# Designs tried in a protein design run: peptides against a protein of PDB entry 8YVU. Part 1

All scores and structures are predictions.

Target 1, 39 residues: chain A of PDB entry 8YVU
Amino acid sequence: PQLCYILDAILFLYGIVLTLLYCRLKIQVRKAAITSYEK
Target 2, 160 residues: chain B of PDB entry 8YVU
Amino acid sequence: TWLTVLKKEQEFLGVTQILTAMICLCFGTVVCSVLDISHIEGDIFSSFKAGYPFWGAIFFSISGMLSIISERRNATYLVRGSLGANTASSIAGGTGITILIINLKKSLAYIHIHSCQKFFETKCFMASFSTEIVVMMLFLTILGLGSAVSLTICGAGEEL
Unless a header shows other numbers, all headers, positions and changes below count from the first letter of the chain.
Peptide ipSAE was made for these designs. It is ipSAE averaged over its two directions, with the distance scale d0 held at 1.0 Angstrom where the peptide's residues are scored. Compare it between designs on one protein only; published cut-offs may not apply.
The geometry check fails a fold that doesn't show the stated peptide or that is severely misdrawn somewhere.

## One batch from the design tools (peptide; made by RFdiffusion4, then SolubleMPNN)

Design b1_p8_1_s1 (from b1_p8_1, 6 letters changed)
Fold by OpenDDE base, seed 1:
Structure b1_p8_1_s1 (fold): chain B 39 residues (1-39), chain C 160 residues (1-160), chain D 39 residues (1-39), chain A 8 residues (1-8)
Amino acid sequence: as target 1 above (39 residues)
Amino acid sequence: as target 2 above (160 residues)
Amino acid sequence: as target 1 above (39 residues)
Amino acid sequence: NPYVKILN
C-alpha cells in the first residue's frame, strides 16, 4: 500500500510536468503560426 | 517528420530504457536477496523466478546504450546493431508484460482465495507486496517497451 | 489499496496520452519552423 | 542532456 502511494505521487508529478510542457509547446505552435501568417 | 523527431529523441529514449532496466534490476535484486522466493507458496513471485528483472534489464540496458552510442558516433554498424538490439528488447518487453500479467493474476488469486483481510499475516503480506511490486514492474516494462518500439521504428526508418 | 492501484492506472494512461500528444505537437512546431524558414 | 532538449 505504501509503494502504491509513492507510485501515485511520481505519476502525478509526471502528469503535471507533461501538462505544463504541453501548454508551453502549444503556445509556441500558436506563436509560430501567427509569425508565419504575418510574413 | 515522425522519424526525424524520433531520431532527435533517440538519446532520451535510450536513457529511458537504461533507467527502466536499472529500476527493474534493483527490484529483482532486493526481492531475491530479502526473500527466499523458492519456498514461497502460490507462485506469487513467478516473474522473479523466471528471472525477468535480470535478463530483461540486460536487454534494455544493451539496447539503450547502443542507441545512445549510435546517435553520438553516427556509424552505420552501430545503427544496425542498435536496431537489432531494440527489436530484441521489444520482443523481450512483450514477453515480460505477459510474464508479469500471469504473476499478477496469481498474486490476486492468492489474495482472493485466502480472503486476505489481515495484511499482518505473513502469507497475505507477501502476496500484497508481490502485487504492488509486480504492478510497478509492469508499468516500468510498458515504458521500456514503448521506448524500444520507438527506437526500432527510428532505426528501421534509417535503413530505408 | 484498490483505489490506489486504480489511480495508478488512470495516471499512467494519462501520462501515455500526454506523451503522444506532446510528440505530435513537437512535430507540428518543427514543421511550422521549417515552413517559416522556406518562406 | 535529454532534459535540456525537452525544455527547448
Scores: peptide ipSAE 0.311, ipTM 0.781, DockQ to the pose 0.114
Fold by OpenDDE base, seed 3:
Structure b1_p8_1_s1 (fold): chain B 39 residues (1-39), chain C 160 residues (1-160), chain D 39 residues (1-39), chain A 8 residues (1-8)
Amino acid sequence: as target 1 above (39 residues)
Amino acid sequence: as target 2 above (160 residues)
Amino acid sequence: as target 1 above (39 residues)
Amino acid sequence: NPYVKILN
């Protein structure tokens, strides 16, 4: 069970980092779409 | 296209293979150094007895290194070499998954047969430890296989 | 104990799916950047 | 002991 919790911690951290990066990219896409609409 | 994405991430995939190989090698060396797996009953370390952490690590390391070098130098002979190595690593990864699944089944069966309710019993502790290590190695092998297959597809696309 | 392994499986699957979505979104950002440059 | 339970 201890090794399972270590793996959980790594996977959880990976998930958080990817989620943050995904949110940043999504914001960039939205900004690009707004700029395209205003032109 | 997906091929373009894979080509751009080729170096990253190669690094992933090397890291997976190193972690598997570390598990192999630790288990073989701490435990006398030859005298453990129940074949709960069958994957280690088969030497998978070692030969698998070699395949994934070579394929990962060749993939990185091929991406950096962009030479035709390196691309072909990387394709061959990644194909071999894909086969090795598939075989490794099979071996690990068999080991996992044996470890779980051992726990059920001996009614391992007491974790502190040496036999039950070893079986539980084996189960945890094999599961971790299985996840790592799946990640390595995914990278090897992706690199194989990328290399095949470059040859066409 | 069993919950830990189940959590590992869920987090692993989440990581894979999120990685694929991230790649798709990254492609969209690149396409938007190219379109903005051509205008 | 909750810590022992987590490690086991």
Scores: peptide ipSAE 0.294, ipTM 0.768, DockQ to the pose 0.013
Fold by OpenDDE base, seed 4:
Structure b1_p8_1_s1 (fold): chain B 39 residues (1-39), chain C 160 residues (1-160), chain D 39 residues (1-39), chain A 8 residues (1-8)
Amino acid sequence: as target 1 above (39 residues)
Amino acid sequence: as target 2 above (160 residues)
Amino acid sequence: as target 1 above (39 residues)
Amino acid sequence: NPYVKILN
């Protein structure tokens, strides 16, 4: 059971980090699209 | 810029709150229906006795729904309502985390005190089950709190 | 404990989905950057 | 038994 909970913690942290990175990339895509449209 | 991002993800955050609430409500309903938590030793279901799965689910559901409706209708009264609901949900989420941590400590302490080695013993089984359910609910509550706080920041930015 | 492994499965699935979405967004950012450079 | 280990 201890190993299972450790895995849960690692996967949870991984999910949070990926979510933040995904949000950052989504912002970059939107900015790039706006810049491309204005040119 | 970050405020703009949160606004665009408002519907997603609202859905996350509702889903978190529904899952917590399901856990609460199942546990309360199957187990007589009032007679369980060691208060290993203290979060359930406090009714967190139920009132927490109400707060998160309301705030999530208001957030989605506010984004779609873009009415001032809905935006203010969403802000208030998300603020309340943020407080509820923080309280919920505290309650769940206390419950988790009690469950773990029970396992250690009774030297639980056999999982199939009734007392040890209940304590282990409680531990697993509380951990799952803790993760869900953290997700809900994150969404509620994000929506609160977004709503506050719109009012300024 | 069965419930612990269920949580692991959910978190693992979530991580996979986010990873795929992240990769798709990363490709979009690269394409947008190339288009902006050519203009 | 791996199945018993997962369920416990």
Scores: peptide ipSAE 0.310, ipTM 0.777, DockQ to the pose 0.013
Fold by OpenDDE base, seed 5:
Structure b1_p8_1_s1 (fold): chain B 39 residues (1-39), chain C 160 residues (1-160), chain D 39 residues (1-39), chain A 8 residues (1-8)
Amino acid sequence: as target 1 above (39 residues)
Amino acid sequence: as target 2 above (160 residues)
Amino acid sequence: as target 1 above (39 residues)
Amino acid sequence: NPYVKILN
């Protein structure tokens, strides 16, 4: 059980980091689309 | 486009493969050093008895290193060598997953048969510990296999 | 202990899916940047 | 590069 919980913590942290990175990229895509429309 | 992305991430995939191999090797050495698996009742450490943490780590390490070197030197013979090594690692990874799943089933069956309700009982503790370690190695092997397959696809795309 | 392993599987799958989505978004950002440059 | 993604 101890090792399982450690793995859960690592995977959870990984998921949170990826989610934040995904959100940042999504914002970048939106900004790029707006800039393209204004041209 | 996907092939281009994989090519750009080839070094990262190689590093991931090496890291996976090293962690698996560490688990193998720790288990073999701390536990006398030959005297443990049952086959709850069958993957370790098969030597997977060791030979699997070798395959993944070689393929990862070749992938990194191939990306850096961009030599045709290295590209072909990397493709071959990654193909071999993909096969090894698939075999490893099979071995680990079998080990996991045996460990879980052992826990069920012996009605392991007391965690502190030696036999039940060993079976539970084996289950935890095998699950961790299974995750690592899947990650390694994913990187090896990705590298194989990238290499195959370069040959076509 | 079984719940912990199930959580590991879910988090692992989540990580894989997010990685794939992240790669797709990265490609979209690159395409948007190229289109903006060609205008 | 995922390393660059984390650092930047």
Scores: peptide ipSAE 0.311, ipTM 0.779, DockQ to the pose 0.120

Design b1_p8_1_s2 (from b1_p8_1, 5 letters changed)
Fold by OpenDDE base, seed 2:
Formats: C-alpha cells, sequence, structure tokens
Structure b1_p8_1_s2 (fold): chain B 39 residues (1-39), chain C 160 residues (1-160), chain D 39 residues (1-39), chain A 8 residues (1-8)
C-alpha cells in the first residue's frame, strides 16, 4: 500500500515534468514554423 | 510569446479544468451517496464535510466554461470575466489543496493511531478508502489549479 | 489499495502516451531545423 | 481543434 502511494507520487511528478517539456517543445516547433513562414 | 502560447492552449486548459471538476464532482457524489459521512468518526472525510468536491467543481467548471467562451468570442468583457473566474478558481484550488492535505493527515493519523493492521475493520477500511480518494482528488486539484493559474496569466497578459 | 493500483495504471499509461508524443514532437523539431539549415 | 493540433 505505501509503495503504491509512493509510485503514484513519482508517476504524477513525472507526468508534470513531461507535460512541461512537451509544452516547451511545442513552443519550439511553433517558433520554427513562424520563422519558416516569414522567410 | 509565452502569452501567445497560453492563449493558443486556452481552450485545452479550459477543457482540462472542466474535466477535472467533473471528476471531482463524481467522486464527491459517489462518496456522499454511498457513505454516511456524518456518522463517521475521526474527521476522515473532512474535505467532503467541507463540501470541497462540490463548490470546487462549480468554480472550476465555471472558470473553464468562461475561458472557452472568452476564447471563442474574443470579447473584452468575456476576457475580464474569465480572468476573474480563473482567479477565483485559483484561490479555490489553493484552499482545496489545503483542505485535502489536512484531510489526508487526519486519515493517516487515524490509521496510525488505531494500528489498522486489520483491514477488515470497518473504520480502518473507511480510513484507507478516504486516503485513496483524497489523494486522487489532490492530484486532480493540482491539475485544475495549474490550468486555472495558466489561464489567469493568459488573461492578465491580454489586458496589458 | 485497489484504487491506488488503478491510479498507477492510469498515470503509467499517461506517462507512456506523453513520452511517445514528446518523441514525435522532438523528431518534428529536428526535421524543421534541418529544413531551415538547407535554406 | 486543440486535440487535432496535438495530433499534428
Amino acid sequence: as target 1 above (39 residues)
Amino acid sequence: as target 2 above (160 residues)
Amino acid sequence: as target 1 above (39 residues)
Amino acid sequence: NPYEEILR
């Protein structure tokens, strides 16, 4: 039971971090697309 | 630049907020329907007694809906309304997290004090169940708060 | 206990999906960078 | 649709 809750916390943290990284990467893709359109 | 990104994701954030609210409401309704919380000793369900699953869900739902409507209509009054609603939802989310943490501490303390090695005891089962539900709601509330804060920042940036 | 395992399963699945999406996005960024370099 | 944009 305790291990399950610890795992939940780790997975939750991992999900948050991945979400932030995904957002950053998506921004980079959009910036690249805008730069290509202005050329 | 960050504001433009948040604006593009505003609808997604709003949907996430509504979904989070609905899930919390469902959990609240199920727990209140199945369990007589008033007769449970030890304040194991203090968050439910405080009504957080209900009022929190309402705030998050309203905030999410206003955010979606604001994005679609792009009217100044809707933007301000969305900003206000998201600010209120952010405050509600913070309060909710606090309530849930307190509930979690009480539930864990109850389990510890009563040496709940016998899972089949009704009180210990309820305390464990409460702990699980509170943890789930805590995760959902954190997600909702994140969306509400993001929407608040987006709305504030549009007014500047 | 059962709810904890269900949550773990959901979070794990979410993490996998996000990882796949992140990888796809990373590949897109790389392709965009290569295209910009050839111009 | 933000969901379609995530899948693109």
Scores: peptide ipSAE 0.353, ipTM 0.785, DockQ to the pose 0.137
Fold by OpenDDE base, seed 3:
Structure b1_p8_1_s2 (fold): chain B 39 residues (1-39), chain C 160 residues (1-160), chain D 39 residues (1-39), chain A 8 residues (1-8)
Amino acid sequence: as target 1 above (39 residues)
Amino acid sequence: as target 2 above (160 residues)
Amino acid sequence: as target 1 above (39 residues)
Amino acid sequence: NPYEEILR
């Protein structure tokens, strides 16, 4: 049971980090698309 | 396009494979050092008895190292060696998954047969512990297999 | 304990899906950057 | 460095 909770914590942290990185990347794509439309 | 992405991440995939191998080796060493698996009733540690944490770690480590070296030196003979090692690691990973699934089924069956309501019973505790370790190793093996397959595809693309 | 294993499976699947989406988005950013350089 | 690119 304790090992399961440790794995949950690691996977949860990994999920949060990936979500933040995905959001940052999505914002970059949107900014690039806006810049391409203004040119 | 996908091959180009895999080539750029080849070093990362190799490092991931080595790390996965090291973690598996650590689990194997700890379990074998703390528990006398030869005297434990049943086949709840069948994957450890088969030596998977050890030979699997060797295959994944060699494959990962060869992948990193191949990327850095970019020599044809290293590319072929890396491809061969990654192919072998992919086969080893598939075999490892099969062994771990069999072990998991045996451990779960043991828990069911003995109606393990009290985790403080030595036999039930060992079966539960085995189940947890095998699940963790299964996840690690899947990650290692994914990296090995990705590296194999990348290497095959370079040979074409 | 059973809930912990279910959570592990969900978090693992979530991590895989996010990784694939991140890779896809990263490719889109690279394509957008190349297109902006050619203009 | 791919790590620097991720952090950028």
Scores: peptide ipSAE 0.337, ipTM 0.774, DockQ to the pose 0.166
Fold by OpenDDE base, seed 1:
Structure b1_p8_1_s2 (fold): chain B 39 residues (1-39), chain C 160 residues (1-160), chain D 39 residues (1-39), chain A 8 residues (1-8)
Amino acid sequence: as target 1 above (39 residues)
Amino acid sequence: as target 2 above (160 residues)
Amino acid sequence: as target 1 above (39 residues)
Amino acid sequence: NPYEEILR
């Protein structure tokens, strides 16, 4: 039972980190698209 | 800028907030329907007694809906209304987290005091169940708060 | 204990979906970068 | 639709 709660914490943290990384990557895609359009 | 990204994701954030609110409401309804919280010994369901799943869900639902409507109609009065609602939802979410943490501490303390090694005791089972439900509610509340704060920042950026 | 495992399953599924989306987005960024370089 | 944009 204790292992289950530890796993929940790890998976939750992983989800948050992935969400942040996804947002950063999406920003990079948008910046690249804007730069290509200005050329 | 981060503001531009948040503006483009405003509808998604609003939907996420509504979904979180609905799940929270469902958990609250199920717990209240299955368990008579008033007859449960201790404060292991203090968050439910405070009615957080209900009023929190209402605030999050309203703020999420206003955010979606504001984005779709692009009216200045809706933007201001959404900002106000999301600010209120952010405060509600913060309060909810506090209540849930207090509940979690009480539930864990109850388990520790009663030395709940035997799972078959109804009181220990209820305390364990409460702990699990409160943890789930806490995760949902954190997600809802994150969306509400993001929407608040987005709305504030549009007014500047 | 059962609720903990259900939460683990949901978080695990969420993590997998986000990972796949992140990979797809990363590939798109790379394709956009290559296209901008060829112009 | 933000969902469609995420899935694109």
Scores: peptide ipSAE 0.362, ipTM 0.786, DockQ to the pose 0.133
Fold by OpenDDE base, seed 4:
Structure b1_p8_1_s2 (fold): chain B 39 residues (1-39), chain C 160 residues (1-160), chain D 39 residues (1-39), chain A 8 residues (1-8)
Amino acid sequence: as target 1 above (39 residues)
Amino acid sequence: as target 2 above (160 residues)
Amino acid sequence: as target 1 above (39 residues)
Amino acid sequence: NPYEEILR
């Protein structure tokens, strides 16, 4: 059971990091789209 | 194209394979060094008895290294070698998943049959420990398989 | 203990889905960058 | 380097 909780913590952290990276990437896509529209 | 994306991420996928292999190897060595698996009652460590953490780690490590080298040197012979290694790693990963699932079922069945209420009882502790380790290895194997398949597709695209 | 394993499965699935979405988004960013460079 | 691209 202890290893299960450790794995949960690692996977949870991984999920948070990926979510943050995804959000940053999504913002970049939006910025690129806006720049393309202004040209 | 998707192939172009996979090619750009080839090094990352290769590193992922190596990392997965190293972690699996570490688990295998620790378990085998601490526990005499041959004397453990039942098949709760069947994946370890089959030596999967060792040969699987070798396949994934070789595949990952070849993928990285192939991308860096951009030589045709290395690309072909990487393709072969990644294909072998994909097969190994699939086999590993099967072995781990079987092990997991046996471990869970053992816990159920023996009505393990006391965690500190040696047999029940080992079965629970096995279950946890096998689940971790299963996740790692799935990640390794995903990377190996991706690299295989990338390599196949380069041969076309 | 059963809940822990269920959580592991959910978090693992979430991680896979996020990884795929991240890859798709990264491709979109690259395509947008190429289109911007051609203009 | 894919690692540099992730960090950008």
Scores: peptide ipSAE 0.353, ipTM 0.785, DockQ to the pose 0.141

Design b1_p8_1_s3 (from b1_p8_1, 6 letters changed)
Fold by OpenDDE base, seed 2:
Structure b1_p8_1_s3 (fold): chain B 39 residues (1-39), chain C 160 residues (1-160), chain D 39 residues (1-39), chain A 8 residues (1-8)
Amino acid sequence: as target 1 above (39 residues)
Amino acid sequence: as target 2 above (160 residues)
Amino acid sequence: as target 1 above (39 residues)
Amino acid sequence: NPFEEILR
């Protein structure tokens, strides 16, 4: 059970970090697409 | 030296503090928004009643930001400010751990006293949920405290 | 303990899905960067 | 380093 809670914490942290990174990448892709459209 | 290693990882430690703070804040906000903690019996959310997810998050966020800024600008006044903030965050983290442990004990005691074999009972579910959230918060607080202490040591070493 | 295992499963699945999506976005960003460099 | 990428 203790390992389960530790794993939850690690996975949760990982999920948040990945979500932030994903959002950042998605914004970058959108900016690149807009820049390409304006050219 | 350990000091050199800590200096190289200062930004990483600062980011870890900020992330920990944000996660704690998110959990606090979600729990407070979804649950009416004031109406829950048994003090199974004592850490939330104490406001730890909020003030702890503020301290860790400020400490982390100051650490990052201090490293980037390399100004003496920022180093001192970061040292002070990290020291405060370390104290806050220690206090937070204590509060969370007390909350955990209360939640576990509640589960034991009410013989929560039926998971579908609302009170037992809330106590179990509280236990899980508190454990997560405890781990995050330990990580944040470790980062704050490391940054404090790094800052103290720069002052010497 | 049951909630812990359920949460682990959900977080694990979420982590896998986000990792795949992140990889996909990263590839898209790289392709966009290469296309921009060739222009 | 994913953290460096976040801070950049």
Scores: peptide ipSAE 0.484, ipTM 0.804, DockQ to the pose 0.094; fails the geometry check
Fold by OpenDDE base, seed 3:
Structure b1_p8_1_s3 (fold): chain B 39 residues (1-39), chain C 160 residues (1-160), chain D 39 residues (1-39), chain A 8 residues (1-8)
Amino acid sequence: as target 1 above (39 residues)
Amino acid sequence: as target 2 above (160 residues)
Amino acid sequence: as target 1 above (39 residues)
Amino acid sequence: NPFEEILR
């Protein structure tokens, strides 16, 4: 049971980091799309 | 193309494979050092008795190292060697998953048969501990197999 | 304890899906950068 | 590399 909670913590942290990176990339894609539309 | 993406991430995949192997090796050594697996009743540690954490870690480590070296030196003989090693690691990973699933089934069956409601009983504690370790090893093996297969596909694409 | 293992499975699946989506977005950002360079 | 992006 304790190992399960440790794994949950690691996977949760991994999920948060990936979500933040995904959001940053999505913002970059939106900025690139706006820049291409203004050109 | 997907092949181009895999080629760019080849070093990352190799590092992931080595890391997975090292974690598996650490779990194997800790379990073998703390527990006398040979004297434990039942087959709740069958994967450890088969030595999977050790030979699996060796295969994954070699495959990961060869993949990194192949990418850095970009020599044809290294590419072929990496492809062979990753193919062997993929087979080893598949075998490892099978062994771990069998071990997991035996551990769960043991818990069910003995009605392990009291986790403080030594046998039930060992079976529960085995189940947790085997599940962790299974996740790590799946990650390692994914890396090995990805590297194999990348290497095969470079030979074409 | 059983809930912990279920959570592990969900978080693991979430991590895989996010990794795939991240890779797709990264490819889109690269394509957008190449298109902006050709213009 | 997502790790390089985190470290950057």
Scores: peptide ipSAE 0.456, ipTM 0.784, DockQ to the pose 0.125
Fold by OpenDDE base, seed 4:
Structure b1_p8_1_s3 (fold): chain B 39 residues (1-39), chain C 160 residues (1-160), chain D 39 residues (1-39), chain A 8 residues (1-8)
Amino acid sequence: as target 1 above (39 residues)
Amino acid sequence: as target 2 above (160 residues)
Amino acid sequence: as target 1 above (39 residues)
Amino acid sequence: NPFEEILR
């Protein structure tokens, strides 16, 4: 049980980090799309 | 486009594969050092008895290293070598998953047969511990297999 | 213990999906950057 | 690399 909880913590942290990175990339894509539209 | 992405992430995939291999090796080493698997009754550590954490880690480490080197040097012979190594690692990973699933089934069956209500009994504790370790090893092996397959696809795309 | 393993499976799948989505977004950002450079 | 991007 303890190892399972450790794995959960690692996977959870990984998920949070990826979510933040995904959000940042999504914002970058949106900014790039707006810039291309204004040209 | 997907091939281009895989090529650009080849180093990352290689690092992930090496990391997965190292973690698997660490778990294998710890379990083998703490427990005398040969004296444990039943097949609750069948994956460890088969030596999977060791040979699997070797395959994944080699394939990961070759992938990183191939990306850095961008030589055709390294690409072919990486493709071969990643293919071998993919096969090893698939075999490892199979072994681990069998181990998991045996561990769960052991818990069921012995009606492990008392967690402090050595046999039941070992079976439960085995189940936890095998699940962790399964996740790591799946991650390693995913990276190896991705690298294999990337390498195959470069040969075409 | 059973709940922990279920959580592990969910978090693992979530991590895989996010990784794939992240890769897709990264491709889009790169394509946008190339398009902006060629203009 | 997601990890490199975090560290940068």
Scores: peptide ipSAE 0.477, ipTM 0.800, DockQ to the pose 0.116
Fold by OpenDDE base, seed 5:
Structure b1_p8_1_s3 (fold): chain B 39 residues (1-39), chain C 160 residues (1-160), chain D 39 residues (1-39), chain A 8 residues (1-8)
Amino acid sequence: as target 1 above (39 residues)
Amino acid sequence: as target 2 above (160 residues)
Amino acid sequence: as target 1 above (39 residues)
Amino acid sequence: NPFEEILR
């Protein structure tokens, strides 16, 4: 059970990091799209 | 486009494969060092008895290294070698998943048969520990298989 | 313990899905960057 | 690569 909780913690952290990276990337895509529309 | 992306991420996939292999090897060595698998009743450590953490780690490590080398040197013979190694690693990963699933079923069956309500019983503790380790190895093997398959597709696309 | 394994499975699937989405988004960012450079 | 940043 302790190992399972450790794995959960690792996977949870991984999920959070990926979510943050995804959000940052999504914001970048949106900014790039807006800049291309104004030219 | 997908092939181009896979080619650009080939080194990453190779590193992931090596890392997965190393983690599996570490788990295998720790379990073998701490537990006397030969004296444990039942087949709750059947995957370890089959030596999967060792030969699987070797296959994945070789495949990952060949993928990295192939990307860096960009030689035709290395590309073919990497493709072969990744194909072998994919087969090994599939076999490993099968072995781990069988082990997991045996471990779970053992827990059910012995009505493991008391976690502090040595047999139940070992079965639970085996289940946890096998699950972790299963996840790692799935990740390794995913990387190996991706590298195989990338290599096949380059030959084509 | 069963809840822990279920959580592991969910987090694992979430990680895979996020990885795929991240890869797709990264490709979109690269395509947008290439299109902006040709102009 | 996010993993390259983790490995740097």
Scores: peptide ipSAE 0.485, ipTM 0.797, DockQ to the pose 0.085

